Peptides against a protein of PDB entry 6NYY. Designs and how they scored, part 37

Target 1, 212 residues: chain A of PDB entry 6NYY
Amino acid sequence: KHFEQAIERVIGGLEKKTQVLQPEEKKTVAYHEAGHAVAGWYLEHADPLLKVSIIPRGKGLGYAQYLPKEQYLYTKEQLLDRMCMTLGGRVSEEIFFGRITTGAQDDLRKVTQSAYAQIVQFGMNEKVGQISFDLPRQGDMVLEKPYSEATARLIDDEVRILINDAYKRTVALLTEKKADVEKVALLLLEKEVLDKNDMVELLGPRPFAEKS
Target 2, 212 residues: chain A of PDB entry 6NYY as posed
Amino acid sequence: KHFEQAIERVIGGLEKKTQVLQPEEKKTVAYHQAGHAVAGWYLEHADPLLKVSIIPRGKGLGYAQYLPKEQYLYTKEQLLDRMCMTLGGRVSEEIFFGRITTGAQDDLRKVTQSAYAQIVQFGMNEKVGQISFDLPRQGDMVLEKPYSEATARLIDDEVRILINDAYKRTVALLTEKKADVEKVALLLLEKEVLDKNDMVELLGPRPFAEKS

## One batch from the design tools (peptide; aimed at target 1 D47 G62 Y66 P68)

Design b2_p21_1_s2 (made by RFdiffusion4, then SolubleMPNN; from b2_p21_1, 10 letters changed)
Fold by OpenDDE base, seed 2:
Order: sequence, then structure tokens, then C-alpha cells
Structure b2_p21_1_s2 (fold): chain B 212 residues (1-212), chain A 21 residues (1-21)
Amino acid sequence: as target 1 above (212 residues)
Amino acid sequence: GQQPTEWFLEVLRQPSVYAPP
């Protein structure tokens, strides 16, 4: 019940069973979601997969829902794994299709937000330093930055570096686990919805202990 | 408004949604 409500809030509605995707689009979605699922499966600090679906719902063509942990403090390592998981879909598209789609916009937004937060809010970048600035929210007029243009450029550069590093890490992971991504994608194309149990049956138990 | 940390945590907990722009 809570899961469905969360999905409804984020995706903006119920399943659209009447929405017919082209076979290639459906395939793309399946591999994209499989990328998220597998990345999350093999990244220690990713949240465990709860449900992954390629049934169109609201604004989404597919989605992956993870069971969030009751965690309030995150390390750089943990955030990196989460970034990698978030990039899993885009990376999967690149690996399997040699092309990327616009469908990963939400993922890229989240990764971007995370990277900036790490660097400018949490002081997690050595070059930028132990600084913390409030990031403008969507709709806030940024009148003046609390730092110099040089600092702004540095921040932008370091954000790009961080995201690229996460991307490369994800490429390495999903390349290693390419067969697993394929298995998940094919099963998604068959069942359209997978849960944690399906993943266990397909890939074996997640290699990381679930923090209860 | 939500504190920056709360906002960030919320983002981390959101599902991944594959959607056209």
C-alpha cells in the first residue's frame, strides 16, 4: 500500500495498460530498468530492489523502486554507489544499444543534484573544500552566488568529474555483469514486473547483507 | 521549506522513473 502510494506520487498515476510502446522502445525500457536493477544488486551501498516495472505508469514508461533504509547520514562511498545505481539505466542503454535516450532525464537530474549537493553542501570535495552553500531550488531566483566565479567553475568541473567517475564505475560494473543485465531485461520483457524474489531466483541472493 | 538534508534524503528515496521529457 505504501509502495503504490509512493509510486503514484512520483510517477503521477496508475498503470496505463492501454499505452502501447513500440517493441524497440519496450526493449529499451527493459534494458534500462535492468541496468538499474543489476547495478543496485551489486552495489553494496545501494538500496535493495523492491520492484522494477516496464509497464507504463503515469508519466513513466518504466520504473525501479528500491526499499529505502532508515538512514540519515551518508558517506561519499554510499552516495557514489547510489549515483552508480541511478546511472545504471543510462549505462545499460549504452552497453547494449550503443546509444542513449532521453528517458534517463530524471536519473541525470538526480545524479546532478547529488553531485552538486556533495560538493557544495556536504563539503565532500577536496578541491572545493569544506564549504557548504544552499543550492537554489527549482523556481528560486538565484540573484547572487555566495562564491566567486572561479569557485563556480571549480564546482562545475568537480561535479562533472564526480559524475563521470560514477558513470565509468557503472560502465565497468554493468559490463562485468552484462549477462545478468541481459537476463533481467529478458525476464522483464516476459513478466513486465519483477520484484526482489524474482531477482533472487534469477541472479541468486544479493551479495550484500540486508541491513535489517 | 524542507531543510536541505531532508530534501536530499527524499531525492535518494525516490524511485527511478524512465520517462520521456
Scores: peptide ipSAE 0.346, ipTM 0.813, DockQ to the pose 0.472
OpenDDE base, seeds 1, 3, 4, 5: peptide ipSAE 0.345, 0.320, 0.327, 0.327; ipTM 0.811, 0.793, 0.798, 0.803

Design b2_p21_1_s3 (made by RFdiffusion4, then SolubleMPNN; from b2_p21_1, 9 letters changed)
Fold by OpenDDE base, seed 2:
Structure b2_p21_1_s3 (fold): chain B 212 residues (1-212), chain A 21 residues (1-21)
Amino acid sequence: as target 1 above (212 residues)
Amino acid sequence: GVEPSEWFLEVLNQPSRYDPP
């Protein structure tokens, strides 16, 4: 318990017990997090779910924590699954509510960063080609782009394509698994926190072998 | 040699967070 709490504090910050979400907001968070959880569950290259919480904390209203793999090399397929998992929350909101919220900002940021990295750092896009440029970090001086405006436009277009593809993939997945998303969301609303065991009980064993 | 992007890995390993609306 102490270890889990410590991890939670590190991940989410201090629990905001005083923050009372409206029922509708809590529902939104639950389905959002359920989307992440289910997407991660059924995506081969997603990391195993450790914990999903809809208890508001300093860093957010909800979170999904996954066990990172000691992996340093990623394929396009792996990164795509990660993107899909990251989009799971937004997609869940769309599927269940027909609307999107600002809550997915962090997710979208991560997806955007991943997409750009894939295209401009890892050379994973055929149209852009086998190029690698350093992306400015937040706070770094925007250095002059080492490529033309045309290339910049191409990069932007391909980033959008990649993200949209990931989004569509996620929509397809979570639509197929809509009942599972709902099960997870409902259980989240009841328990507020779910772990891997809860997911197994709800959905059965994860269909992919956990890389130990 | 293979040099992973630490920044990228950090992003990948961060938990999903639902920010306040």
Scores: peptide ipSAE 0.250, ipTM 0.777, DockQ to the pose 0.656
OpenDDE base, seeds 1, 3, 4, 5: peptide ipSAE 0.045, 0.241, 0.247, 0.247; ipTM 0.598, 0.768, 0.775, 0.779

Design b2_p21_1_s4 (made by RFdiffusion4, then SolubleMPNN; from b2_p21_1, 9 letters changed)
Fold by OpenDDE base, seed 1:
Structure b2_p21_1_s4 (fold): chain B 212 residues (1-212), chain A 21 residues (1-21)
Amino acid sequence: as target 1 above (212 residues)
Amino acid sequence: GREPSEWFLEVLNQPSVYSPP
C-alpha cells in the first residue's frame, strides 16, 4: 500500500498499457532500470530494490523503487553508494549502448542535488570545508550567495568531481557486473516488472546482510 | 519550510523515474 502510494505520488497516474514504446526504446529502458537494480544490489549502502518496472506509468517509461530505510543520518560513504545507484541507469546505457538518453534527467537531478547538499549543507568536502548554507529552492529568487564567487566556483568544481567519482565507481561496478545487468534487463523485457524475489532468483542473495 | 535534511531524505527515498523530456 505504501509502495503504490509512493509511485502514484512521484510518477502519477495509472499504468499506461496503451503507450507502446518502440522496441529499441523499451530495450533502453530495460537496461537503464537494470543498471539501477544491479548497482543497488551490489552496493553495500544502497537500499535494496523493492520493485522495478518498464511498464509506462504516468509520465514515466520505467521506474525503480527501493525499500526506504528508517535512517536519518547518512555518512559520506552511504551517500556515495546512493549516488552510484542513482547513476546506475545512465551508466548502464553508456556501457551497453555507447550512448546516453534524456531519460536519466531525474536521476541526474537527484545526483546533482545530493552532491550539492553534501558539499554546501553537510560540510562533507575537505576543500570547501565545514560550511552549511541553504540551497536555493526552486522559485526562490537567487539571493546573493553568502560566499564569494571564488567559493562558488570551488563548490561547482567539487560537485563535478564528486559526481564524476560516483560515475566512475558505478562504471567500474556495472562493468564488472555487466552480465548481471544483462540478465536483469532481459528478464525485465520478459516480465516487465521485477521484485526483490526475482532478483534473488536471478542473481542470488544480496551479498550484504540485511540490517534488521 | 521543510528543513533541508527532511527535503534531502525525501529526495533520497523517491523512486527513480525514467521519463522523456
Scores: peptide ipSAE 0.313, ipTM 0.784, DockQ to the pose 0.471
OpenDDE base, seeds 2, 3, 4, 5: peptide ipSAE 0.234, 0.284, 0.284, 0.278; ipTM 0.746, 0.767, 0.768, 0.765

Design b2_p21_2 (made by RFdiffusion4)
Pose (drawn by RFdiffusion4):
Structure b2_p21_2 (pose): chain A 212 residues (1-212), chain P 21 residues (1-21)
Amino acid sequence: as target 2 above (212 residues)
Amino acid sequence: SHSNTDDSWVEKLLNKEVEAE
């Protein structure tokens, strides 16, 4: 047990128990984190989930703890299911509320950077072609693009097609599973954390083979 | 932010520590 609190502390950050939220804020954060939990539960190539919390941890109001699959060959479908898991947060607080918040900002930086990587860096697109470029990092102040402007126009169009296909795939997921999202978040308001076991108590066994 | 999750899989994509197909 003392080891599992260390794995979480290194990955997650400091866990602020006293930084309370308003009752209308905890209702939002719970619906946001349930989106991550349920979409990560029903998708096949998504990571197996360890723990979901609504307690503020570091630069965040909620926290999700995943077990990333150690694999060296991501396919096209294995990257879409990681995108559809990440966008699941905004989708859940949009189905239930209608209002969208600024809390999905770091969820959208990861979707953006995993879209440019498929199109620009890997060869996961038809319109751009099988062309690889050295994509700048965050600490790399980009001087000039290694391709034209019409190509940049072609790339940012395809990123919009890619994310809005990931968006629609997740909206079609958390409406079919709309009641299961509500089951998860109502326990998150009661019990501020959920292990894997009490998600099996809610949702039954996960319907995919998972290696632990 | 409402979210705090693991992003190491995006870092592995960007650092070419994995392959894609």

Design b2_p21_2_s1 (made by RFdiffusion4, then SolubleMPNN; from b2_p21_2, 8 letters changed)
Fold by OpenDDE base, seed 4:
Parts: structure tokens; C-alpha cells; sequence
Structure b2_p21_2_s1 (fold): chain B 212 residues (1-212), chain A 21 residues (1-21)
């Protein structure tokens, strides 16, 4: 318990004692987090789920915690699965509510950053080619783009394509697993916090070997 | 934002340069 709490504090900050969320908001968060959890469960290259919570912490309304892998190299396929996992919350909201909320802003930011990195840093896009440019880091002076405007447009287009592909993949997955998403969401609404054992009970063993 | 999703991998992608000898 103490160890879990310590990890939770690192991930989400301090638990907010007062649940300020309206029931409908809490429901939205539950389905959002369930989307992340289920996507991560059924994506081979996603990290194993450790915990999912709808208890507000710090600036977050909920969170999903995964076992970090000491991985230094990522394949394009691995990055795609991680993008899909990251989109799981947004996609779940779309599937269950037919609407999107601002709750996925950070997820979209992360997906966007990953997509740009894949295309412009890792050379993972065939149209853009085997190029590698440094992306501006936070706090770095905005350096001039080392590529043409035509290349910039191509990059932007391919980023959108990549994100859309990840989105479609996530939609397909969570549509197939819609019942599982609902099970997780409903249980979250009851327990507020689920661990790996709860997920195994609901969904069965994760179909992929945990590479710890 | 709803979730504090473990996204450390994204930061790692942006920060970690793999030096291939």
C-alpha cells in the first residue's frame, strides 16, 4: 500500500480528497481510462497495465499506470501500438458517448509529438525518407527549419496520416473490445481504482507475455 | 486533462539519442 501510494504520488501528484467531479464527468473519466487500459491490454507492444484510477490527483482526473520497460530502441510497430494506447481514452469517449472532450488534450499532444519524431527524427516514413532533423526542445530558441516548405507540408500531411491510422486502429480495437471497455469502466465507477489482478479477472490474462 | 497516462516513452523518444557505434 505504501509503495503503491508512493508511485501514485509520482505519477499523479497528491490525491484530491474532495471529489469535485460530477457523476457524468466521473463516468466520462471512467470510460476514458478504461479505453487506455483496454487498449494497452490488447496491444502487443504496449506496456503492461499496473493500475488504473479515476481518483483525481493533481491536475489529472484519472490515470493509467503501466510497467515501464527499460527500452531504448523502438520499432515503428511498437510506436504505433503506443500511439494507439495513448489514443484509447479519446476513442473510448467517441465510441460510448459520440462526443469528444478536452480530457484527451495531453494524449493528443503526446501522439502528435511521437508522430513528428517518427517522421522527422527517426526516418520512419517512406515518403519523407530517411531523414533526421532535430525537433525544437522546450526552451530552445526556435531554430529555422532545416528543410523546405514543401518538405514541411509533406511532413505535416504524413503526421496526420500516421495519427489517423493510429486512431482508426484504436477504433477498430476498442470497437471489437467494446464490452471489455464497458466492464472496466463500470468496475472503475464502483472501485475507483483497479489493479492488474482486477483486469485479469475481468479480461483474462493479458494475451502477450510480459517482457519485464 | 483526464489522465496522467504514463507517457515517459514519448519524452524518451524526444530526448534519447541512440549512438550507434
Amino acid sequence: as target 1 above (212 residues)
Amino acid sequence: SYSNFDDSWVDDLLEKKVSVE
Scores: peptide ipSAE 0.043, ipTM 0.652, DockQ to the pose 0.546
OpenDDE base, seeds 1, 2, 3, 5: peptide ipSAE 0.031, 0.030, 0.027, 0.041; ipTM 0.644, 0.650, 0.644, 0.658

Design b2_p21_2_s2 (made by RFdiffusion4, then SolubleMPNN; from b2_p21_2, 7 letters changed)
Fold by OpenDDE base, seed 4:
Structure b2_p21_2_s2 (fold): chain B 212 residues (1-212), chain A 21 residues (1-21)
Amino acid sequence: as target 1 above (212 residues)
Amino acid sequence: SYSNFDDSWVDDLLNKKVKVE
């Protein structure tokens, strides 16, 4: 228990026991996290869920913890599934509440970064081609783009297409699994923390063989 | 931010220069 708490503190920060969420906010967080959890459960190339929580920690109102895999190489398909998992929270909010909140800002940032990396670093886009440019790190003033303005526009367009495709895929998945998202969200509101066993009890075994 | 999703993979993806020895 102490070791797990220590890991949770490192990943999620300190529990803010003093942060009282309004009931509607807590509900939103529960469905948001349920979206991540269910998306990760039913996406082949997503990491297995270890824990999902709606207990506020650090700057977050909830979190989903996945088994970290020391993976060095990612396929385009793997990156897509990870993008979908990351979008799961936002998509869940849309499906259940018909609104979007600021809570998915970090998720959108991560998805955006991944999309740009796929297109401009990994050459995974056919229209842009087999090119690799260094992405400016956050804070680096990109003084000179190594590509034309036309290429810049193309990159921006293809990034949007990729993100939208991931979004649509996530919408389709979570719409199909809407009842499962609801089950997870409701149980989160009751228990505040779910583990892999809780997910198995709710959803059945994960349909993908765990890579040993 | 709702989700402190351990998206360390994105950072790893962006930062892991495959050291081609």
Scores: peptide ipSAE 0.053, ipTM 0.649, DockQ to the pose 0.479
OpenDDE base, seeds 1, 2, 3, 5: peptide ipSAE 0.041, 0.039, 0.020, 0.047; ipTM 0.644, 0.646, 0.516, 0.659; seeds 1, 5 fail the geometry check

Design b2_p21_2_s3 (made by RFdiffusion4, then SolubleMPNN; from b2_p21_2 with H2Y T5F E11D E19K A20V)
Fold by OpenDDE base, seed 4:
Structure b2_p21_2_s3 (fold): chain B 212 residues (1-212), chain A 21 residues (1-21)
Amino acid sequence: as target 1 above (212 residues)
Amino acid sequence: SYSNFDDSWVDKLLNKEVKVE
């Protein structure tokens, strides 16, 4: 128990038990987190969910914890599934509410960073080619790009394509599993915290074997 | 952002120090 709490603090920050969300906001958070959870459940290369919460922590209004894996090498397929899982919250909001909120800002940031890294650092895009450049960090004045403006435009276009492909894949998945997202969201609104066992009870066993 | 989704994979992906050469 103490060990789990320590991990939760590291990942999610301190619980803000005094923070009261409006009912509609709490509903949005529940469906957002349900989107992440369900996407992760049905994507082969996503990390297994350990815990999902709609109790505010730190700067976040929701929380999802996954089994940490020591993985150093990623395939394109693995990165795609992780992107889809990360987009699950935003996609869920679109499917259920027909609107988007600011809540997915960090998710979009992560997806964007991953997409740029795949194309510019890992050479995973056929149009851009087998190139590897360092990405400017936020605040770095990149005075000189190691590639042409035409290449820069190509990179931007291919990043957008990659993200859109991941988004479409996530939309397809969560549309197919819409009832499952609803079940998870409703149970979150009731219990505020779900674990892996709750997910198994709702959705059945995860269809992929956990790699030890 | 209201989602504290575990993004440890992103850090691992982007952190050159952790990458196997």
Scores: peptide ipSAE 0.098, ipTM 0.670, DockQ to the pose 0.577
OpenDDE base, seeds 1, 2, 3, 5: peptide ipSAE 0.073, 0.060, 0.050, 0.085; ipTM 0.667, 0.666, 0.655, 0.676; seed 5 fails the geometry check

Design b2_p21_2_s4 (made by RFdiffusion4, then SolubleMPNN; from b2_p21_2, 8 letters changed)
Fold by OpenDDE base, seed 1:
Structure b2_p21_2_s4 (fold): chain B 212 residues (1-212), chain A 21 residues (1-21)
Amino acid sequence: as target 1 above (212 residues)
Amino acid sequence: SFSNFDDSWVDDLLNNKVKVE
């Protein structure tokens, strides 16, 4: 309980009890968070879900929290599943509402950063090759790229391909599990906060062994 | 953005070399 609260404070910040979402916005948040939760539930290399909430905290209107792992090495497959989990909110919005909101901006940023890192830092793309360049940090003026403009274009293209592949994978998953996303979203609208046990009751046990 | 996703892994991923070096 204390550990969970500490994580909640770090990730979510303080509850904004004064921020009342409109019913339609709250519904959007519920389905968005349900998308994250369900994607994480059915992706092998996603971290185990701890909590999902539609109570506004800090800068967020909802959140999904996962058990952090002390992992120092990631495979391409692991990173893909994490990208898919991160896209789960946006994909859920698309599936259920046929529209996308600005709510996924940070998710898209994270996915984009991960994709670039995979391609230009970790050499995980066969077309770009086994190269490793430092990504510009915030405020760094990149005066000279260590690669040609042709390579830059290739990188950009491969980043888009990677993100699109992750997106399509997430769409396929959440479409298959659409009823599960709905169950989670509806229960979120009722309880506002769900834990792992609630998810087990709704979806059954997570199909992957929890790696401690 | 309205979601607070646990993205600690992203930060760790992006900063991994900096931490190891």
Scores: peptide ipSAE 0.046, ipTM 0.654, DockQ to the pose 0.453
OpenDDE base, seeds 2, 3, 4, 5: peptide ipSAE 0.051, 0.043, 0.061, 0.067; ipTM 0.666, 0.658, 0.662, 0.671; seeds 2, 3, 4, 5 fail the geometry check

Design b2_p21_3 (made by RFdiffusion4)
Pose (drawn by RFdiffusion4):
Structure b2_p21_3 (pose): chain A 212 residues (1-212), chain P 21 residues (1-21)
Amino acid sequence: as target 2 above (212 residues)
Amino acid sequence: SASNTSTPTIFELIDRGVTAS
């Protein structure tokens, strides 16, 4: 047990128990984190989940703890299910509320950087073609693009097609599973954390083979 | 932010040597 609190502390950050939220804020953060939990539960190639919390941990209001699959060859489908898991947060607080918050900002930086990487750096697109470019990092102040402007126009169009196909796939997921999202978040308001075991108590066994 | 996750970013995975198929 003392080891599992260390794995979480290094990955997650400091865990602020006293930084309380308003009752209308905890209701939002629970629906946001349930989106991450349920979409990560029903998708095939998404990571197996360890723990979902609504307690503020570091630069965040909620926290989700995943077990990333050690694999060296990501396919096209294995990256879409990672995107559809990440976008699941905004989708759940949009189905239930209609208002969208600024809490999904870091969820959208991971979607954006995982879309440029498929199109520009890998060869995962038809319109751009099988062309690889050295994509700048965050600490790399980009001087000029290694391609034209009409190509940049072609890239940012395809990123919009890619994310809005990931968005619609997740809206079609958390409406079919709308009642299961509400089951998860109502326990998150009661018990501020959920292990893997009490998600099996809610949702039954996960319907995919998972190696632990 | 309403989110904090343990999933690594795509850049971290590329730096670790993860490739695509």

Design b2_p21_3_s1 (made by RFdiffusion4, then SolubleMPNN; from b2_p21_3, 10 letters changed)
Fold by OpenDDE base, seed 4:
Structure b2_p21_3_s1 (fold): chain B 212 residues (1-212), chain A 21 residues (1-21)
Amino acid sequence: as target 1 above (212 residues)
Amino acid sequence: SFSNSSSPSIEELIEKGVRFV
């Protein structure tokens, strides 16, 4: 409660630079956010949605707030669900509009980073093996890659496979739940802000036990 | 100047599960 109120105050303070969204942009954002929300609802290891808004804030066209689980260790399966949730916006845009927008740039960056981390830091890929390398930080000197060019190609290929698998899983899920995505998007267009209770009213209770 | 030192940064919000679109 106190933290949510603090977040709302900070986000509310970002209103001063509200961009007026065109109706088509607002529609795109609503369906994008609905994709994330629905993916997060039906993926066990995704973080549940607390609040979503399509009211522009600062540099953003909206925001979503999730309830992060206090979790320090993630399985490959859990990371996959998180990747799928992150892809939910892009996939929703594709399903409903048949077009790709720039709105998913940060999502694609996060998914890409997660995929590389899984393969080269967490050793979660059988072909690459149980290796752990630090990913180059932006601004670190041209540190030579600690692996061969052949290994680099293998890593890149396995990253693409992992992202594509997450993408296909998300497409399957949001296609199955297409009507739910539309319900959320339409309500979001009407209310501009949805909370967990709105999601429960639309979709029913989240089908996963809340971690006590 | 939102100088209120007690407000979480955008980075802190992101770390705490806020996604900006």
Scores: peptide ipSAE 0.383, ipTM 0.738, DockQ to the pose 0.065
OpenDDE base, seeds 1, 2, 3, 5: peptide ipSAE 0.376, 0.367, 0.377, 0.376; ipTM 0.733, 0.730, 0.733, 0.738

Design b2_p21_3_s2 (made by RFdiffusion4, then SolubleMPNN; from b2_p21_3, 9 letters changed)
Fold by OpenDDE base, seed 1:
Structure b2_p21_3_s2 (fold): chain B 212 residues (1-212), chain A 21 residues (1-21)
Amino acid sequence: as target 1 above (212 residues)
Amino acid sequence: SFSNSSEPSIFELIEKGVKFV
């Protein structure tokens, strides 16, 4: 308990007890986090969920903590599953509420960054080809692109395609697992914090063997 | 266009292992 709390404080900051979410907002957060949790549960290459919380911390209204793998090399398939897990919150909101919120902004940023990295850094796109360019950092003065405007347009198009593919995959998954998302969301609304054991009790064992 | 999503890197995001909403 104390060690977990210490890790949570380091990662998430202090609980903002003063930030009272409206019931509808709290519901949205619960379903959002449930989307992440369930997507991560049923995607082979997603990181195992350790904890999910709808208690506001720092700038976030909720969070999910995962066990990082000691892995330095990722396949395209692994990165896709990670993108899907990251989209899980947004997709859950769409499935359950028919609307989207600003809560997924950071997730969309991460997905966008991953998609660009796959295409322009890792050469994982067949149309763009075996290229590797460093992405400009925020605040860097980009004087000239290392590729043509035609290539830039192609990159932007392929990024969109990749994100849309990940989105569609996530929609399919969470639609299939809609009842599980709802179970997790409802339990989150009750307990505010769930761990791996709660998920096992609710959904059964994760269908993927833990890589030893 | 270049995305302003350049930081953190995908590897850094993976290593962080935490998502915030």
Scores: peptide ipSAE 0.032, ipTM 0.584, DockQ to the pose 0.081
OpenDDE base, seeds 2, 3, 4, 5: peptide ipSAE 0.032, 0.030, 0.015, 0.027; ipTM 0.584, 0.594, 0.538, 0.598; seeds 2, 3 fail the geometry check

Design b2_p21_3_s3 (made by RFdiffusion4, then SolubleMPNN; from b2_p21_3, 8 letters changed)
Fold by OpenDDE base, seed 5:
Structure b2_p21_3_s3 (fold): chain B 212 residues (1-212), chain A 21 residues (1-21)
Amino acid sequence: as target 1 above (212 residues)
Amino acid sequence: SFSNSSTPSIFEEIERGVRFE
């Protein structure tokens, strides 16, 4: 119990037991987290879900925790599934509420970073080609771009295409699994915290063999 | 030794969730 709490604290921060969410906000969080959880459940290359919570921690109103894989090499397909999982919260909000919230800001940031990395660091885009540039770290003044303005525009266009493709894939998945997202969201509203066993009880075993 | 991208990548994150500033 103490060890799990320590891990949760490192990941999510301190529980804000004093933060009372309005019922509608709590509902939004539940469906957002359910979107992440279900997307991760049905995407082969997503990380296995360990825990999903709608208890506010630190700056987060909810979170999903995944088992990290000791993987050093990623395929384009694996990166796409991870992007889709990350978009699961935003997509769930769109499907169930017909609106989007600021709750997905960090998710969108992560997706954006992944898309740029795929195109300009890993050379995974055919139009941009086999290039690898160092992406500026947050806070580094990029004084000079090592490529032309035409290349910059091409990169931006291809990043948008990649993100949109991931988004569409996620919409298709969560629309197909809409009933499962609802089940998870409703159980979250009841229990506030779900683990892998709760997910198995709700959705059945994860369709993908656990890589032993 | 495969250097993991030094850029914050989606790969290093074990947490996903709603964050409100």
Scores: peptide ipSAE 0.021, ipTM 0.572, DockQ to the pose 0.050
OpenDDE base, seeds 1, 2, 3, 4: peptide ipSAE 0.024, 0.019, 0.018, 0.019; ipTM 0.675, 0.563, 0.556, 0.567; seeds 1, 3, 4 fail the geometry check

Design b2_p21_3_s4 (made by RFdiffusion4, then SolubleMPNN; from b2_p21_3, 10 letters changed)
Fold by OpenDDE base, seed 4:
Parts: structure tokens; C-alpha cells; sequence
Structure b2_p21_3_s4 (fold): chain B 212 residues (1-212), chain A 21 residues (1-21)
């Protein structure tokens, strides 16, 4: 509660430039956010949704707040579910509109970063093997890649495979739950803000035990 | 310019589980 209010105040403080979205843009945002919300609802290792808003704030067209799990160790399966949740917005746009927008740019960046980290830092790919190299950070001197060009190509290929697998999984999930995505999107268009209780009313209780 | 120095950065909010779209 206090933290949510603090976040709302911070986000509210960013309100100064309310971008008025066109109705079609607002619809796109609603379905995008509904995709994330529903994916997160039905993926075990996704973070539970606390709040979702399609009210433009600062530079964002909306926002979602999640309850992060106090987890320090992630499995490959957990990271996959998080990737799928992150792809939920883009996949929803594809399912409902047959088009993709620029709204998923940050999501794609996050998914890409996660995929590279899994393969290059965490050694989670069998073909690449149990390697761990630091990814260049923004502003670090471009150190020469500590691996061969052949390994670099293999990494790039396996990253693409991993992202595509996450994408396909998300498509399958949100296609199965298409009616739920639509319910959430329509309610978002009506209320502009949904909380966990709204999601429970629409979808029923989240099918995974909240790790207390 | 309300420099509310006490407001978490966008980065801090992201770390706290806020996703901006």
C-alpha cells in the first residue's frame, strides 16, 4: 500500500505531459497491456500483476506494476516465462490487430538482453556450453569479444532460437486465452486502470500459489 | 522544476517492478 502510493506519486509526478492518445492508439495500448497482464497471470514464473494503467505518464503510454519475487536465483524455465510475459504485449497486438507497433521496442530490448545473458553469461545453452562472459556495458571500452567469430555466430543463432521459442510459447498461450485478453483490454479501455482485484474478478484467482 | 529529490528514479521504479510502456 505505502509503496504503491509512493509509486503512484512518482508516476503521478511524471503526469505533467499527459499525451492525449488517439482512440486507436489507446486501443492498441489497452490490448498490449492486456497481453502482458494475461501472460503474467497464466505463467507460473511471471511476477504477479498489481496494477496496470493505460493512462499516459511522462514518456510512457501506460505502465504496469508487478510484485517482484524476492528471488536471487533464476532457472532457465523461470527466465523463459519472464521472456514470454515480456513478449505478451507484442503478441497481443499481432493476435488482435495483425500488425505490430513500436510500442514493444523496450520489451524486445529486454527479451534480447535476457536471451544473450542466458546464453553468454549464465551458460544456459547446451550448444554454446557452460561459458560466462561479461556483456559489454554501455560506456565500457569495447573490449574484444573473448570468443571466436564462430562462437559469436553460434550465440546469435541460439539467441534467435530462444527468442523465437519464447515468442511461439506466448502466441500459443495468448491464443488459448484470447477471450481473457479481450476482457482485460475492454475493461482497461473503460476504467483506464486495473488492479489485482479487477483481474481476479475477470479471470478468477491466479492459478499459482503466491510464494509468501 | 519540482526537484523532488525523494522520488525514485525511473530506474529504481523498474527495479521495483514497474514497467513503462
Amino acid sequence: as target 1 above (212 residues)
Amino acid sequence: SFSNSSMPSIEELIEKGVRFV
Scores: peptide ipSAE 0.309, ipTM 0.690, DockQ to the pose 0.066
OpenDDE base, seeds 1, 2, 3, 5: peptide ipSAE 0.242, 0.255, 0.249, 0.250; ipTM 0.664, 0.659, 0.647, 0.650; seed 1 fails the geometry check

Design b2_p21_4 (made by RFdiffusion4)
Pose (drawn by RFdiffusion4):
Structure b2_p21_4 (pose): chain A 212 residues (1-212), chain P 21 residues (1-21)
Amino acid sequence: as target 2 above (212 residues)
Amino acid sequence: TEEETLKELYEAFQSAKMAPP
C-alpha cells in the first residue's frame, strides 16, 4: 500500500485535501472526472484505469490515475481511443449541464498535440500524405515552418476534421452510457475517490481483456 | 525522433486533471 501511494505521488503531484470547492463546483468536477472514467472504461484500446479522484491534486481540481500500456507501436485506432478518452471530460459536463468550463484546457492541449503528431510527424493522414516533418516541442521556439502556407492550411483543416470526429465519437458514447456516468459521479461526491474495485461494483467487469 | 514522440505520448497519458479557473 505504501508503494501505491508513492506511484501516485510521483505521477500526480501534491494532494490538497483542504482546498475545498463550492458545492456547484464539486458537482462540475465530478461530472468531468466521470467522463474520463466511463469513456476510459468502455473503450477498447484505452488505458486500464486505477483510481479516479475529485480531490484537488496539483494544478488540477480532479485527478485520474491510469496504467499506460507499455507498447511501442501505436496504431490509428489506439490513438483515437486515447483521444476519445481525453475529450470525454468536456463531453460529460456538456451533456449534463450545457455549460462548458475552462477546466478542460489541459485536456485539449493533449488532443491538439496528438493530432499534429498523427498528421505532421507520423503519416496517419491521406490529404497531407505520407510526409514526416520535425514537429517543434514546447521548449522549441519555432522560427519558420519547414513547408508552405498552403500546406499549413491543409494541416489545420485536417486537425479540425480529426478532433471533431473524436468529439462526435465520444458524444455518441456518453449518451448511450449516460446513466453510467451519473452512477460514477454520484459516488464521487460521496466518496471522493474510487478504486478499480468499486467501479467493478458499479459497472461490472470491464468488457475487454486487460493484462495486469 | 518518432521513438521520443511515442515516449512523450506514453508519459502524457499517465494521468488527467481538470484545470482550475

